# Ledger of designs, part 244: peptides against a protein of PDB entry 2AUS

Target 1, 323 residues: chain A of PDB entry 2AUS
Amino acid sequence: ADIKREVIVKDDKAETNPKWGFPPDKRPIELHIQYGVINLDKPPGPTSHEVVAWIKRILNLEKAGHGGTLDPKVSGVLPVALERATRVVQALLPAGKEYVALMHLHGDVPEDKIRAVMKEFEGEIIQRPPLRSAVKRRLRTRKVYYIEILEIDGRDVLFRVGVEAGTYIRSLIHHIGLALGVGAHMAELRRTRSGPFKEDETLVTLHDLVDYYHFWKEDGIEEYIRKAIQPMEKAVEHLPKIWIKDSAVAAVAHGANLTVPGIVKLNAGIKKGDLVAIMTLKDELVALGKAMMSTQEMIERSKGIAVDVEKVFMPRDWYPKLW

## One batch from the design tools (peptide; made by RFdiffusion4, then SolubleMPNN)

Design b2_p28_1_s2 (from b2_p28_1, 8 letters changed)
Fold by OpenDDE base, seed 5:
Structure b2_p28_1_s2 (fold): chain B 323 residues (1-323), chain A 28 residues (1-28)
Amino acid sequence: as target 1 above (323 residues)
Amino acid sequence: SEEERERERREHEEIKAKVDAYLAEAAE
């Protein structure tokens, strides 16, 4: 998520009308909620589905969805997309995850050996999904991006781990224990990151949401509930982006594919088949789609389908029809 | 109206109490 993508400008003269659309920072509170994502601190105990149901009750919402399941006993970062933003979770499912885990060893191991063996688990690992998983139990590779040992206290090893989506930390700890020759189990697990969502000032509890909604409804104070909900655009920060002309926005909002002439600027490194976010010049999310061209092809070509539009988020009336 | 505000207040207190009870039961 932290890879700064270069922005290539294709049309440096393109301007945007300030009267069109609703930039993320200028949405009325009701509209902000309709296009919101909560960075929820999921408590241990409930399922991710139960927590989403609670948020819907607390905030009086019809629809919500989460950006990737946490097990009942696992706490921490659970992005919950609200109402019209619900479908943005598809951008978060494939995103990298970070966890802090407590591993308990079943025997005494020298600290130097623990550090050496855990470092060998950085990179590609072979995993099999657990029995309780809805995923077919075939062997698969997953990336461990980094392992950072935070503390070693005898048989207890506290560590931070960055992983590819769908890496099972319980299985990783089991394999580390086998490699150490003593065995190990996962004592505690917290998710500290899910793509662009992390432990920061935007992290809120279920209790915070109850209190903040009350302050808005009873006292007329919208500040707290506004800060507790992130704009849906936060959920696509980690994706490569394509920024489009005002004249192209309404067509894409009606479900038309993005053509090359509509592009104003784009991120470097887009490949054919990548999930991309189509943005306005005001950084509003119009749609998600599949890149049909590379960045280089989108620069060099004068025509053709750049993005196959899969999911529209922007209402059809925010920008005028200019076709 | 004051009646609508008092209704919303009671609904929020009931939700808070239910959340607290649910979290207590799920932690056992």
Scores: peptide ipSAE 0.025, ipTM 0.497, DockQ to the pose 0.451
Fold by OpenDDE base, seed 2:
Structure b2_p28_1_s2 (fold): chain B 323 residues (1-323), chain A 28 residues (1-28)
Amino acid sequence: as target 1 above (323 residues)
Amino acid sequence: SEEERERERREHEEIKAKVDAYLAEAAE
């Protein structure tokens, strides 16, 4: 998520009409909510589905979806996409995640051995999904991007871990415990990151949402609820982007594939098959799609399908039809 | 309507109480 992608400009003369669209920072509050994502601090206890149901009740919403299940006992960062943004969670599901975990060892192990063994779990690991998972229990590889030991207190090991989506921290801790020879279990787990969503000033509780909705509806104060909800564009910050001409926006918003002539600028390093975000020149999310070309092909070619549009987010009327 | 607002308030209080209960259980 922190990798700044280079931006390659293909058309340096392309301008955008300020009257068209609704930039993320200029949406009326109702529209902001319709295209919103909450960086929720999920409490321990409830399921992610219960929490989403509560958010729908609190905010009087018809639809919402979460950016990746947290177990009932797991707290922390749960992105919840709202209404028209609900399907943006598909960009978050494959995103890397960070956790802080407390591992309890079932025996005494020298600190140096703990550190050495935990470092060996960085990289590719073999996991089996837990029995409670709806996912078929097949052995699979997952990436552990990093393990940072924060504290060792006897048998208690507090650590930060960055992982590929669908890595089971409970299983990781179990395997670490086996490698240490004493066994271990997960005492506590908090998710501190889900793609672009992290523990920062945008993290809000269910209580915050209750209060902020009340301030808006009863007192007419929209500031709090506006700050508590991120624009859906936040949920795609970690994706490679393609920025398109105003003349191409309406076609893509109608579900047309993006063709090469519509591209104004794009991130470097796009590969064929990558999930990409199609953006306006005002950084509005138009659609998600599959890259049909590399960045280099999109620069060099004058024609062809650049992106197979899979999911449109932008309303069809935000930009005029210019075809 | 006032009745809808009162229903929404009650629902919010119920949610708050449930969240508080889960937070209390987690602190134990």
Scores: peptide ipSAE 0.025, ipTM 0.595, DockQ to the pose 0.922
Fold by OpenDDE base, seed 3:
Structure b2_p28_1_s2 (fold): chain B 323 residues (1-323), chain A 28 residues (1-28)
Amino acid sequence: as target 1 above (323 residues)
Amino acid sequence: SEEERERERREHEEIKAKVDAYLAEAAE
């Protein structure tokens, strides 16, 4: 998520009308909620589904969805997309995750050996999904991006781990324990990151949401609930982006595929088949779609379908039809 | 009105109590 992607400009003269759309920072509070994502600190105990149901009750919402299941006992970063933003979670499901885990060893191991063996688990690992997963129990490769040991206290090893989506930390710890020769189990797990969402000033509890909703509805103070809800555009920060002309926005908002002439600027390194975010020049999310061209093809070609639009988020009336 | 504020405060405290109770039950 933190990798700044290069931006290639195709049309340096393209302007945007300030009267059209609703930039993420200029949405009325009701509209902000309709296009919102909460960076929730999920408590240990409840399921991710129960927590989403609670958020819907607290905020009086019809629809919400989460950016990737946390097990009941797992706490930490759970992005919850609200109302019209609910389907933005599809951008978060494939995103990398970070966890802090407590591993308990079943025997004594020298600290130097712990550090050496855990370092060998950076890179590609073979995992078997747990029995409780609806996923077919096939052996699969997953990437461990990094392991950072935070603390070693005898048989207890606290570590930070960055992983590919759908990596099972419990299985990782089991394999580390086998490699150490003593066995191990996962004692505690907290998710500290889900793509662009991390432990920062935007992280809020269920209690915070109760209090902040009250301050808005009863005291007329919208500031707290406004800060507690991130714009849906936050949920796509990790995706490659394509910025489009004002004249192309309404067509894409109606579900038309993005054609090459509509592109103003785009990120480098887009490949055919990538999930991309289609943005306005005011950084509003119009749609998610599948790239039908590479960045290079989108630069070199004068026509053709650049993006197959899969999911529209922007209302049809935010930008005028200019055709 | 003071009555509306007191109703609002009661509704908030009821929601808070329900959240607290649920979190307590889920922690057991």
Scores: peptide ipSAE 0.025, ipTM 0.572, DockQ to the pose 0.416
Fold by OpenDDE base, seed 1:
Structure b2_p28_1_s2 (fold): chain B 323 residues (1-323), chain A 28 residues (1-28)
Amino acid sequence: as target 1 above (323 residues)
Amino acid sequence: SEEERERERREHEEIKAKVDAYLAEAAE
């Protein structure tokens, strides 16, 4: 679910200079690409790494990174962050995922029993990472946010599942099969969501990217390639945000920690230790950082370090030094 | 240069062909 976060205003008189910065909607095409994220429909077959390499070749990029590996046989939503935005993928790694999966049962089970047992797998589950995972192989709890059965055809069960990051759908299906008493395996898997990226009008194929690149370079038509690339700010939509005054932007862009006097508005429910996005009043991503205070502490305190800045995205010259 | 553009187009068509091959294999 899109977590709607309340916005608390700390300074209702704060204004922003329209001449400073580059709002996501006003970036020249080259700058838009430099701060872009593609909502890629990964084809089945290639690795996520091969697909990222192809995108770099298609768009003539030096660097790119993906928002979480899909197995070769798995298709669907693969966010690919470009150039200066490459490190925004760190915001997507912990984000929830959605999949559509086809589970094949190894025996006949009444539909009512299938529905009942699958409903029991909503909530907290214990998983062991597979051997092929780079993650330390320890038992861990993961959340299954929802299971929606789409279709049951004999032994084939098509379902949508929303999960915490690093939940293994193959393992989930295996455990469902055990609980049903007949066993099961994952026949097909598609990722339909990765945090703020989903199957929508922004989802593009590798073929689309090639064609849109040629429309831009050969025909001078920027519209298609512009629409095919989302601003990096899209990749942080699911994070709690802190909006800062214009006079604080340059300091944060230079790697200074955000102090409480710089805050104009912020989301409710920030806890100490949360990953937060530091934004301008024009909704430009300045930096990612770790909250050093709760929302309540950031409201009540007059001074102190609010955010430990971990990764700066904004160039140092977009806003003037006002300190 | 025109030669660089033609090289780029060829590389892009090779990528499309690889994707198409993967899609064909997945449909079997």
Scores: peptide ipSAE 0.575, ipTM 0.942, DockQ to the pose 0.932

Design b2_p28_1_s4 (from b2_p28_1, 13 letters changed)
Fold by OpenDDE base, seed 4:
Structure b2_p28_1_s4 (fold): chain B 323 residues (1-323), chain A 28 residues (1-28)
Amino acid sequence: as target 1 above (323 residues)
Amino acid sequence: SEEERERLRKEHKEIVEAVEKALAEAAL
């Protein structure tokens, strides 16, 4: 997620009209909520679906969705996309995750052996989804990007782990326990990151949301609820981006595919088949789509479909039709 | 017990071997 993608400029003379659109930081509070994502600190106990239902009740919303299920007992970072932003969660589902886990060993193991064996689990591991997973229960590989041991206290091992989306930490801990030859189980788990969402000043509780909604509705103070909700554009920060001309925005907002002439700038390293975010020159999310060309092809070609537009977020009226 | 430890190590080894086999069969 933290890979700085190079930005290649294709049209350095492209300007944007400041009167068109609603940049993320300039949305009226009601519009900000309609295009918002909450970085929720999910409490232990409730399901991710129950928490989403509570947020809808607290904030008087019709629609919301979460950026990847946390088990009932698991706390921490749960991105919750609101109203018109609800579908942006699809950008977060494939995003990398970080956890802090407490592993309890079923026997005594020397610390040096714990460290050595856990280091062998960095890289590609085999995963079997749990029986209750909505994912087809097949053996599959997943990447463990890093394991950082934080503390070892006898049989209790506290560690940070960065993983590919859909890695089961419970299954990882079970496999580590087998490799150690004593067995292990997951005692505690907290998610500390979900793509661009992490433990930072944007992390809010359900209690914070109750209070901040009351401050807005009863006291007229919008500041707290405004800060508690991130713009939907936050949920796509980890995706490769393509920035388009003002003249192309309304067409894409109507569901037209992005053609090469509409591109102003783009990230390096886009491959055919990648999920990409189509942005305005004001960093507004227009749509998500599938890249039909590489970055290199989008630079070299004068015409053709660059992105197959799958999901429009921007309203059709934010930019004028210039065609 | 030492016997339980050896059983768990054996189960781990069998899982690794079954996976290496499945990866080899998927690469063919």
Scores: peptide ipSAE 0.068, ipTM 0.644, DockQ to the pose 0.010
Fold by OpenDDE base, seed 1:
Parts: C-alpha cells; structure tokens; sequence
Structure b2_p28_1_s4 (fold): chain B 323 residues (1-323), chain A 28 residues (1-28)
C-alpha cells in the first residue's frame, strides 16, 4: 500500500460523465455490500474457511472469499471479499504481509547476539514448504522486507516482520533458532497486515458484524455496516493502475481486452506480465488483467493490446456501449 | 550442550548450502 506510484497522463482532455457508473463513495448500501471487502480481525481457533462461512451466514450472503489463509491458531487481518467482489482476492494473494510473532528460544542467548543474527535474516531467505502444504516441496526463495525486535525477555523474543507472500513465519523462526545455535519455535503469531489491509479503524470482529447487521436490519441504521465494509477498490490499492476512457469501459466490462487508445492515464513502472487494475476516471474497478506492454510501450504506441483482461468486476450496464 | 549448539549451527549451514546449490542449478 505504501508504494507511491507516479501517474503519467496520456490524455489530459479526457472527461467523464457523472451520470455513468457508481463511484465507491456513492454506492447504495446493498450495492456497497455486493462490491465489498471486510478487514476482519480473525479470532484464534477457527479456520479461515469457517470464518468466511460465518460471515456469509451473518450477512446473508451467497458468496465470499478470503485474501490469504491464516492458520487456525493465527489471529488478525483477514480480508474477506463479498459477493460480486469475491474474485478480488486474486489481487491480495501475491501481496506482502506483516506479522507480530512471539519466538521462544530453547536456550539462553545474549541479547546482542539475538539482535545481530535476526538482522541477517532481512533480505532473501530460503524456505522449504512444510509437509502439510499443498505446494510441491521445492526449495524457494522469499523476501523478508524487515525485522523489528519489539521486546526480548530472556528466551522470549517478540518481533514484527514484513514478508513476501507465502513466507512461512514458523520456518523463519526455526531457521533463526538454528542460526542462534539453541533452536526455537513459534509460540504465538498475529497477522497485522495483508497488502492494503492493516490494523486500523477499518478492522472489525465477527461480533461487530453481528451487531452492525442487526442495527441495519432491525433499526434501519446503515452507518455502522457501511463503515465495516470497504469498497472492492481498496483491495487493488497496491496494484499498478490504468485509467480508461468512458467509451472503453463497456467494452472491457463485456470482456474485451484493453487497447492502447482507451488509456487516459497510468502508473509508472508497469512491466509486461504484471497484474494491473483497470479503473474508470471515477476510480471504479472495471477489471483485473495481465499487462501485455510496459508503461513506456503504452505511452509510445498508438495501437495494440495493452492489457489481457482476466477478470471483469463491473456490470455491463453501468456504462453505455459506444461502439 | 555446546555439542548440540554446534550440531544446530551445522544443520543451518547445510540447509543454506543445499539451497545455494539448488539456486545455482536453476540459473543454469
């Protein structure tokens, strides 16, 4: 989320019709829920799938999906995409994650040595997936973006860690324990961030969702449930964006690939093969797709396929067909 | 024991070396 991407304007004369579409801030409550994502505080105990099933029951929803599994014993940030937004979780799977972990050492180690060795695990690390993972047990690299030691109490080390998607914190702690020469295990783990979702005022419990749904259905108060649900556009804030002309929106909403003439503005640093969000000039998510050109190629070229559209979110009728 | 500490450090080194080798073999 903290990556400020430069915005390059290709067409400075492009206007948008205020009567077309539904901007994230102007959706009726029912439509807001249909295109929503909950920043859930997952309790320890249940699986991520059980929690998603409970949310569907609490909010009377047909479909929902989560932005990346938390183990049963792990608490904290679990993005849950609702109804028509369910597939936006594809944007969250590759997103970086932050955790607070309690590591228990199996022997006494001087604090200076703990700090020095943990600092060596910043950068590229090597992991073998656990036997219980559905992923083939190939050795793979993962990035540790940062390690921040919060507290050291004898053999207990509380630390914050930012990691690449699919980094196993349990395996990281095991390797730190080996490097310290005493061994270690993960005593506790909480996820504090999943891409754009963090511990902030948008974080809600299952109890909050029960109460807020009750206030809406029984008392007619929509404010609480509206604040508890983020627009699906929140789930793509970390992706590079391409903003398109109103005349291109309906074609993309019908599953047509985005061509270069449809681009109004775009983020810098898009590479061929990147996952990109296609947006309206009102910051509505139209689709996710694969970039077929770099940012530079999209600027310099007058024609060609810019984005291979993989998943449409916008309804086909929000914008008129202008072809 | 100091022997067990040395065993654990050796196991860590062997994991690192096995992967440096696998990365070198995948870059060829």
Amino acid sequence: as target 1 above (323 residues)
Amino acid sequence: SEEERERLRKEHKEIVEAVEKALAEAAL
Scores: peptide ipSAE 0.035, ipTM 0.593, DockQ to the pose 0.010
Fold by OpenDDE base, seed 3:
Structure b2_p28_1_s4 (fold): chain B 323 residues (1-323), chain A 28 residues (1-28)
Amino acid sequence: as target 1 above (323 residues)
Amino acid sequence: SEEERERLRKEHKEIVEAVEKALAEAAL
């Protein structure tokens, strides 16, 4: 998310019709909700599924989905995709996560030793999945991107940790405790980031959603609920992007694979097999798909399937058929 | 206890050796 991807332009003369589509910032409030993602501050206690059910009730929605389960006791950043955006959560499942964790040590350890040993856990670690995980209990590698110790108070260690998707912080803390030679357990956990979603001004509570929906429905004030819901395009901000010409949009919106002649610009570093976001020249999400070519192949080739389209988001009528 | 510390260090060492082995097998 934090690395600016280079943008390679293939067609510098490609223009877009301002009358076609609905750019994220120009959606009517009802349409904005239909293509929305909430950066929810999940409270501790409820399951992620219960919280999604409450959001559907609060906002009078048929469908919603979350960008990666938080355990009942875990609070913080839970992206909740709404209605037509519900399946955009597929972009968030593989995204890196950040947590703030409180680790309790089962014995006294000098602070210098705590700092030294925790730094050794930056990089690749082996994890055992928890007994409650439906995932096969095979040992698996996961990346720890960084560990930042925030506070050490005797046996209590508060730290920030950036991790690969599906890293178990409870298992990390257990292994740190083993390495320290005293044992440890996870006392508290909060998720502070899920890909492009973080603790910022877009983070909202369930109470905020109740109030903001009321202000819209009863008082006619849409501003609060509009700001509380992010456009679905936020949920793909961390993905490599391919921008397509207006004449390709309707075909992709009908589920046609993206061909090389449709590409106007693209991010550098796309590999075959990568999940990519297909965008309009107005930064509207058309579809998610699997790259069938590298960035280099998409530049050098004049024809062929660039992206196997897996999930369409854009309605078929936002852009005209130009074929 | 010192015996429990030694058990915990041994379990950690076995995990590290299993990492190094799995990384070496993935690099082949």
Scores: peptide ipSAE 0.070, ipTM 0.655, DockQ to the pose 0.010
Fold by OpenDDE base, seed 2:
Structure b2_p28_1_s4 (fold): chain B 323 residues (1-323), chain A 28 residues (1-28)
Amino acid sequence: as target 1 above (323 residues)
Amino acid sequence: SEEERERLRKEHKEIVEAVEKALAEAAL
């Protein structure tokens, strides 16, 4: 998620009409909720699905979805996309995750050996999915981006770990325990990051949502519920972006593929096959799609399909049809 | 590459088998 992507400008004269669309910062509260994502602090105990059902009840919503399952016993960052934004979770499923884990060793190991062995688990690791996973139990590689040991107290090792999506921390700890020669198990786990969502001022509890919804509905105070809900655009911050002309927005919002003439600016390093976010010049999410060209091809070519549009988010009427 | 993934799978299998063997020998 921390990859700063350069922005390449293709059309420096492209302007946007301030009367069209609804920028993330200018949505009426009802519309903000309809295109919202909650950075939820999931409590330990309930399933991620139960928590989503509770949010739907609290906020009187028809639909919501989560940005990647946390086990019942696992707490922390659970992005919950609301209503029209529900399918933005597709952008969060492949996103990197961070956890704080407590590993308990089944024997005594010198601290220097713990540190040395845990450092060897940075990079590509081999995992088997747990038995309870619907995923076929085939050996697969996963990236561990970093391991930061926070504390070592005898047999208890507290550590922060950044991982590729679908890395099983329980299986990582088991493998570390094997490599240490004593065995280990996961005592505690908290998720501290899911792509662009982290432990920060945007992290809210279920209790906060109850109170903030009450303040809005009974007292007319929308400020708290507005702050508790992030715009759906937050859920795509980690994706490469393509910004399009106002004249292209309505076509893409109708499900038309993005063609090269519609591009105003784009991130560097887009490859063919990448998931990309199509944005307005006001940083509104129009759609998610598959890049059909590289960044370089999108710059050099005058025509062709740049993005195969897979999922539209923007309503068809926010921008006029200019064709 | 597929070859590199297969190498890593082989190494992991060898490590797991060695550890399972060492744990079995230590339980004896």
Scores: peptide ipSAE 0.025, ipTM 0.458, DockQ to the pose 0.011

